# Designs tried in a protein design run: peptides against a protein of PDB entry 6TME. Part 16

Target 1, 324 residues: chain A of PDB entry 6TME
Amino acid sequence: NRLKRAYIALQAWKKAFYSDPFNTAANWVGPDVCSYKGVFCAPALDDPSVLVVAGIDLNHADIAGYLPPELGLLTDVALFHVNSNRFCGVIPKSLSKLTLMYEFDVSNNRFVGPFPTVALSWPSLKFLDIRYNDFEGKLPPEIFDKDLDAIFLNNNRFESTIPETIGKSTASVVTFAHNKFSGCIPKTIGQMKNLNEIVFIGNNLSGCLPNEIGSLNNVTVFDASSNGFVGSLPSTLSGLANVEQMDFSYNKFTGFVTDNICKLPKLSNFTFSYNFFNGEAQSCVPGSSQEKQFDDTSNCLQNRPNQKSAKECLPVVSRPVDCS
Target 2, 324 residues: chain A of PDB entry 6TME as posed
Amino acid sequence: NRLKRAYIALQAWKKAFYSDPFNTAANWVGPDVCSYKGVFCAPALDDPSVLVVAGIDLNHADIFGYLPPELGLLTDVALFHVNSNRFCGVIPKSLSKLTLMYEFDVSNNRFVGPFPTVALSWPSLKFLDIRYNDFEGKLPPEIFDKDLDAIFLNNNRFESTIPETIGKSTASVVTFAHNKFSGCIPKTIGQMKNLNEIVFIGNNLSGCLPNEIGSLNNVTVFDASSNGFVGSLPSTLSGLANVEQMDFSYNKFTGFVTDNICKLPKLSNFTFSYNFFNGEAQSCVPGSSQEKQFDDTSNCLQNRPNQKSAKECLPVVSRPVDCS

## One batch from the design tools (peptide; made by RFdiffusion4, then SolubleMPNN)

Design b2_p27_8_s4
Fold by OpenDDE base, seed 5:
Structure b2_p27_8_s4 (fold): chain B 324 residues (1-324), chain A 27 residues (1-27)
Amino acid sequence: as target 1 above (324 residues)
Amino acid sequence: DEEREKLFKELLEKAKEDKKKADELLA
């Protein structure tokens, strides 16, 4: 019965293919769905004597089409990987029936519409990758209430502010890069206890960086480049004991880049170029360390090469934003 | 059970590889 339902679902999906350049679904014929390319069967969790469709892997198949609602019949699927295709449309709400969903990867497709809230209905979801699509609208705050290991949202069309619930996230990796997020980074960010990598690249974020960033003891990668951040770098950044890669380039930061930041023990790359910093410690100067790489290009620094003109600097530096 | 574990491990490994490739594009 379960395999019969799977057959219905998979045949409906095959019908929804507009193009299959690698003939991935060429063998999707007949009732033996477990022999289908990209379809993986395993013993059911509730009955080891019953074989069920447990996983889909159509990664890099370059398939054009859409996800039909019949996919909701694949109720035993725990792994759904269909990245690097040309699937379009929306994620079907019928996927709420896939209660065993563990990893959901629809990245690098042509999906549109709002955030797929069906993902919030999966109680056991650990991995969510929806990057490189055309999802739009606001991010539901409930996403960070889930016990996810990784949240990939980059390269979409998400708008509005980042939810304050971000502090509840247990994810080790979170990407917001290349969206249209606006507003400030929530102060609750410091509560992300498992965070290793966070990327904000290429959004419309603004305001001062919250001091609470310094509480991210396990973070190894922090990239906030290409936004509209203002003010000075928080002194609390000296608390980032494990940060290796840090990028604040292409913002509107002002003030002085301190020794406490540039001498972070595991720091390997620190880029703060294309801002309005008017001073830096000697330890921040490119070439000052054999173990660390710095980029101070296009700031308002004195006696450094490739800096902004006085005309460009004066209007900003003379009126620094007070983040206190 | 062993078969299920094998399946999941294989898929997870593929996911990791894909993640790595995507991360390289992001960087």
Scores: peptide ipSAE 0.023, ipTM 0.575, DockQ to the pose 0.759
Fold by OpenDDE base, seed 3:
Structure b2_p27_8_s4 (fold): chain B 324 residues (1-324), chain A 27 residues (1-27)
Amino acid sequence: as target 1 above (324 residues)
Amino acid sequence: DEEREKLFKELLEKAKEDKKKADELLA
């Protein structure tokens, strides 16, 4: 019965293909769905004597089409990987029936609409990749209540603020890059105890960086470049004991870049170019270290090359934002 | 800018590796 349901689902999906340039679904004929290219079967968890469709892998198949609601019949699927295709439309709500979903990768497609809230219904989800699509609207706060290892949201059309619930996330990797997020980074960010890598590149984020960033002891990559952040860098950044890559470039930061930041023990690359910093410690000067790389280009630093003009600097530097 | 993009790309590549491992579990 389970394989019959899978057959119905897969045949419906085949019919939903507009283009299959590699003829991936050419062998999707007959009841033996386990022989289908990109379909993987395994013994059912509740009955090892029963074979079920446990996974889909259609990565890089360049298939054009959509996801039909009949995919909800694939109730035993734990791994769904269909990245690098040309699937369009929305993620079907019927996928809520896939209660074993563990990894969901629909990245690099042509999906549209709001955040696929069906992903929130999967109790065992550990990996969510929806990057490189056209998802839009606000990010549901509930996403961070889930026990996800990784959350990839970059290169979409998400907007509004980052939810305060971010602090509840147990994810090691989170990407917000290349969206339309606005507002401040929530102070709760410091509560992300398992965070290793976080990327905010290319959004409309603003305000002061929260002091609580300094509590991210496990972070190795912190990139907040290409936003609208203001004020001075928090002194608490000295607490980033494991940060290796840090980027604050292309913002509106002011103030002094301190030794405590530039001398972070694991720091390998620190880019703070294209801001309005008016001073830096000697340890922050590019070329001052063989072990660390710095970029201080296009700031308001004295006696440094490639800086902004006084005309550009004065209006901003003379009115520093108080983040206290 | 180039370095920033490189770092981001590396992060994404790491994610791809994780996906590859996951895909292997399907076989």
Scores: peptide ipSAE 0.016, ipTM 0.460, DockQ to the pose 0.038
Fold by OpenDDE base, seed 2:
Structure b2_p27_8_s4 (fold): chain B 324 residues (1-324), chain A 27 residues (1-27)
Amino acid sequence: as target 1 above (324 residues)
Amino acid sequence: DEEREKLFKELLEKAKEDKKKADELLA
């Protein structure tokens, strides 16, 4: 009996709660699991006459506890949303039994350990949100082989390089922000055909930006701020026909910010402050356009306010990194 | 199947709303 298994799982989970401030699980009593707060039932896909637990939504419940292995008994769950809680520990491997998993949101919790590889076992997964946790280690390359619509990894402790497989991703939104990723952005990034928003904020990424970024014609948001990128901005960035928000601030970029970048047709906000740019086109000057907002603060620009001193600029500007 | 699809759609919409709220709080 599927509902019996669900009952066992949910009771085990309730037992794993350390704190339930809103008494969310107060009605988690008895065999009628479909009446449980945050539990949603639907007819089984394989047998419409059978009612199964198809979804869990405990978002914003502020529950402290852990995910017990018995959750693997919820084999019919397609939606698992438990964001904004205080769940700790690791994601149980037993969740591999949830083969119908479609959306998995464990964001804003206290999960630790390596990337939850169990997420890779779900063949139908479309949405993965593990942001605002303490996941650590390497990002498995296989994550980008998944047919995901969105990948939220930001605000964790992930390390190492971004996998080359990123180009295989069909996701429209990918966030790497506020991790410890290092190395270069893979050249394969240009192959992300469905990409709308990508955020690299606050990592240890370095090297030159790959020219292939310019192939991301559907991108509306590109934020690479607060990293260690060097060299000039790729001229191919002129290909970002739909970019609205672009941020390269707080890097070590040098060279000239070109007209073809600043005149991008849908560009609304372009921030390239806190770099070592030594020139900019007139179209890049803050205030030059009513439709576009620019920030050129703290560069090595002449005749602009709030720039770095010559002492700070000279060592860097005189030794530009060749990205060719 | 149709009923399940409807339920999933509703859950997805709710999830999106909750995510938006969370993002606003954490921004």
Scores: peptide ipSAE 0.020, ipTM 0.546, DockQ to the pose 0.879
Fold by OpenDDE base, seed 1:
Structure b2_p27_8_s4 (fold): chain B 324 residues (1-324), chain A 27 residues (1-27)
Amino acid sequence: as target 1 above (324 residues)
Amino acid sequence: DEEREKLFKELLEKAKEDKKKADELLA
């Protein structure tokens, strides 16, 4: 009995709750699991006459506890949303049995350990949100081989380099922000054919930006702020025909910010403050356009306000990094 | 399979709303 298995799983989970401030699981009593708050049933895909637990939604329940291995008994679950809780520990490997998993959201919790590789075992997964946790270690390259629509990894403890397999991703949104990623952005990034938004904020990324970024024709948001990038902005950025929000602030960029970038047709906001740029086109000057917002603060620009001192600029500007 | 589709749509909408709220925290 599939509902009986679900009952076992859900009761085990209830026992794994340390705190339930909103008494979310107060009605988790008895065999009728479909009446449980946050539990949603639907006809089984293989037999429409059979009712199964198809979804869990415990978002914003502020529940403290852990995910017990018995959750692997919820084999019919396609939607698992438990964000904004205080769940701790690791994602159970037993969840590999949830072969129908479509959306997995465990964001805003206290999960620890390496990347939950169990997510890679789900053949139909389209949405993965593990942001705002304490996951650590390397990102498995295989994550980008999956046909995901969105990948949210921000605000964790991931480190090492971004896998070159990123170019294989079909995701429209990918967030790396506020981790400990290092190294260069892979050149394969230009192969992300469906990419709309990508965020690298607040990592330890370095090196030159790859020219291949300019191949991201559908990107609307590109944020690489608060890293250690060097060199000039690639001239190929002129190819970002749909970019609306672009942020390169708080890096170590040098060189000249060109008209070709600042006159991008859909550009709304372009922030390149807190770098070492030594020149900018007139079209890049804040206030030069009513339709576009620019920030050139704290660079090495001549005749602009709020710039770095010559003493700070000279050592860096005099030794430009060749990205060719 | 209309009931399942309805359930999924509802959950998807909730997920989108939660995503939006969380994205605001990134700013």
Scores: peptide ipSAE 0.022, ipTM 0.585, DockQ to the pose 0.741

## One batch from the design tools (peptide; made by RFdiffusion4, then SolubleMPNN)

Design b2_p28_4_s3
Fold by OpenDDE base, seed 1:
Structure b2_p28_4_s3 (fold): chain B 324 residues (1-324), chain A 28 residues (1-28)
Amino acid sequence: as target 1 above (324 residues)
Amino acid sequence: SEEEKKKLEEYLKKKEEEDKKRYDELHS
């Protein structure tokens, strides 16, 4: 029966623990899996008279171990939350059998290998959190074909370009921060109809910002700091009617920071420090507004404190990248 | 410059700490 399969899976998992400092699995004994700490049972969706393991919550258990293939026997699990542990290895392909998976949180672990493509096999997945791991390689384009509410990829080892399929994403929050992504932000980004927060911090992204960013009308947080972006800020950024937090610091941007950007109606913080901007509107000057905070440090601005030297600025400012 | 590198490192550390804080709040 379904609970017997769950028992096999959970016992296999217990055996896969190298360390359980809080003795979380101490009561993982006997056939009554529904009494196991961190195991939650519910009536099966296909038969309400049958009790099944519907959820796992081992968050913050500091468990060291791996995910054994027997976890694929947990076919009724919709919620899998195992963040803040020390699980290592790869996500088992056998988890493809968990067709009811709705929320998958393996964040803050020691997982390695490529993107867990098994996540793409779950038709009902809404929440994917794989941040703070050591996942590597390319991001599958198909991730953005999923009807996800949130995609947390930050603090991994992902490489290559951001897929053009990003524009298909229905996610409200997407984090790419602290990876090794390279190339340009796809122009299709402007098609992200539900996007509220997007974070690119600390990658190897380059090129010009696409004008299509200005189509992100619902974005409240846009952080592209600590990359290799070049050229001027797109004039279309004036379309970010709901942006509150914007950070372009630590790039290679040039040109003039316009009044239209700094006067965005919801803008509270705008950081454009550590670039090569050679001009800014008065509305962009730190202290010019009581409601907005700006940082223009370490640019090529005239008559501003803490700017780059002419020697540092001239070679870059005199050779602006044309993004047109 | 070395100074800018240090500032960048400090900035990145701050951003990581902020992200971690957000993470912890979300998962608390």
Scores: peptide ipSAE 0.027, ipTM 0.592, DockQ to the pose 0.793
Fold by OpenDDE base, seed 5:
Structure b2_p28_4_s3 (fold): chain B 324 residues (1-324), chain A 28 residues (1-28)
Amino acid sequence: as target 1 above (324 residues)
Amino acid sequence: SEEEKKKLEEYLKKKEEEDKKRYDELHS
C-alpha cells in the first residue's frame, strides 16, 4: 500500500517534469518504484517487513518542472535531495505529511514564494538547504527553534530582520548570504553554542556588531562582508579563539583594528578592506605575518597603500558611530 | 586638496592615539 502511494506520487511528479535532459525519469515506469533512478527504498521504521520509499536523490539532474502536491504521498521519505535542478513554483504544503523528513535539499532551483513553512512541520529535520532559489519575505523565527545541524538560506530574496531566536539555534553552519536581510545582528547570536560557520555576506544589515559575537567560541568562519555595519569592531572579538576566516570588508566600520583581533590564535585570513578604519595595530598590517593574511585595502589608514582619499574619509571618520 | 589631506592626517593621528589609549585601558 505504501509503495502504491509512492507510485502515484512519483508518476505525478514525472508528469510535472517539463524537461528531463538526462532522461533521469526514463525508467520511472511500472509499479516497482524501488527500481526508479534516484528513488531509494528501505525497510519501514515501523515494520521492517515492508519496503518503503525512504529517499529521493535527483541532485544535478537539470530537471525542469514543479513539485506536485501528490509528493505528499511519499510519507516515508526521510531524505529529499533535488538540488541543481530547475524546479519552479512553491514547495507544496502537502509535504507536511512527510513526518520522517531528516534532510531536505532543494538548493539550486527556481523555487519562489515565502519561506517554505512546511519545513517547520518536520519534527526530525536536521538539514535544511534552500539556498540559490527565489524564496522571499521574512524568515520565520521558528526556523531557529528547530534542532538543525545546518541552515542554508543564502542566495534568496529573504527580507526583514534576522530573528532574535537565532540564539536558540544548534546549527553548526548558517548562511544568510546574498539576501535582503536588514537591521542589526541580534545580540542573542552569542548563544549559538554549536556555531562553526556563519555568513552574512551581501545583505542590508546595519548597526553595530553586537559584543556577543565574541562569545562564539566554536566559530571558525565569520563573514559579515558587504553590509552596512557601522562603528568599531567589538573588543570582545578577541574571544573568537577558533576563528580562522574573518571578513568585515565592504562595510562602514570605523575605529582602530586592534592587536587582540589580529593576533587571534587560529586566525588565517582577516579581511577588513573597504571600510573607514582609521588605524590598525602592527599585527594587522598585511605582510606582518607569514601565517596570517590581512587585507586593509581602501580604509582610512595612514601610511598604507590603496587607501581612501581624505575627501572620502573625513566625513565618516570625523563622525564615528559610538556603539557603547 | 593637500590641505584637507593634511587636516585628515592630523585628525587620524590624534584619533589613532586616542583609540590606542582606550584600547590599552580596556585591556589593562
Scores: peptide ipSAE 0.048, ipTM 0.632, DockQ to the pose 0.020
Fold by OpenDDE base, seed 3:
Structure b2_p28_4_s3 (fold): chain B 324 residues (1-324), chain A 28 residues (1-28)
Amino acid sequence: as target 1 above (324 residues)
Amino acid sequence: SEEEKKKLEEYLKKKEEEDKKRYDELHS
């Protein structure tokens, strides 16, 4: 009996709660699991006369505890939303039995360990949110082979390089922000056919930006701020016909910021502050447009306010990195 | 039914988007 298995799972989970400040699980008593707060039942896909636990929503419950292996008995769950809690430990491998998993949100918790590879076992997964945790280690390349609509990885402890498989991703939103990623952005990035938003903020990424970024015709947000990128901005960035928010601040970029970038048709905000740019087109000057906001602070620009000293600029500007 | 499942998915998706906005603002 599916509901009996669900009962076993949910009672095991209740027992795994260390703190339930809002008494969310207070009514988690008895066999009627469909009445449990945050538990949602629906007719089974294979038999509409049978009710099954199809969803969990414990968002913002501030529950402290862990995910017990008995959660693998919730085999009909397609939606698992438990963000903004204090769940700790690891994502149990027994969740591989949840073959209907469609949306998995464990964000804003206290999860640790490597990337939860159990997420890769779910054939129908469309949404993965694991941000604001303490997940660590390498990102598995296979994550980008999934038909995910969104991939939220930000505010974790992930390290190593971004996989070349990123170009296979069909996601519209991908966040890498506030991790420990290193190396270059893969050239395959230009193959991300559905990409609207990509965020690299606050990593240890380096090297030149690949020219292939200019192929991201649908991108509206591109944020590469707070990294170690070098060289000039690719001229191919003129291809970003839909970019609205672009941030390259807090890097080591050099060269000239060109008209073809600053005149992008949808550009609303372009921040390139805290670099070593030695020139900018008139169209890039803050205040030159009413429709666009620019920040050129702390570069090596002549006749602009709030720039780096010659002492700081000359050693870098005189030896630009060749990205060709 | 597939319709009931879809309604549940839409509900939870909406809540998810609202939740994402709230804590992204707090941690930005």
Scores: peptide ipSAE 0.012, ipTM 0.322, DockQ to the pose 0.024
Fold by OpenDDE base, seed 4:
Structure b2_p28_4_s3 (fold): chain B 324 residues (1-324), chain A 28 residues (1-28)
Amino acid sequence: as target 1 above (324 residues)
Amino acid sequence: SEEEKKKLEEYLKKKEEEDKKRYDELHS
């Protein structure tokens, strides 16, 4: 009976294909769904004697089409990987029936509409990749209440502020890059105890960096480049004991880049170019270390090459934003 | 069984790590 439901779902999906350049679904014929290309069967968790469709892998198939509601019949699917296709439309709400969903990758497609809230209904979800789509609107705060290992949101059309619930996330990797997020980074960010990598690149984020960033002891990558951040770098960034890659470039930061940041023990690359910093410690100077790479280009630094003119610097540096 | 569930979860986790690497490389 489970394989019959899977057959109905997969045949409905085949009918929803507009283009299949590699003939991936050419063998999607007959009741033996376990022989279908990109369909993987396994013993059911509740009955090992029953074979069920446990996974879909159609990565890099260049398939054009949509996800029909009949996919909700694939109730045993724990792995759903369909990246690098040309699927369009919305994620069906009927996928709420896939209660075993563990990994959901729909990245690099043509999906539209709001955040797929059906992903919030999956109790066992660990991996969510919806990057490189056209998802829009607000990010639901509930996404960070889930026990996810990774959250990939980059290269979409998400708007509004980053939810304060971010501090509840157990994810090691979170990407916000290349969206339309605005407002400040929430102070609750410091509560992300498992965070290794966080990327904010290319949004409309603004305000001061919260001091609580310095509590992210496990962070190896912190990229806040290409935003509208202002003020000085928090002195608490000296707490980033494991940071290797740090990027604050293309913002409106001011003040002095301190030794306690540039001497971070694991720091390999620190880019703070294209800001309005008016001083840096000797340890921050490019070429001062063989083990660390720095970029101080296009700031308001004295006695450094490739800096902004006094005319560009004075209006900003003379009116520093106090973040204290 | 709980054992089969654990095996499946371990398998999926391993695949996730492999896929994550590939995806990051592709989109870097």
Scores: peptide ipSAE 0.014, ipTM 0.370, DockQ to the pose 0.021; fails the geometry check

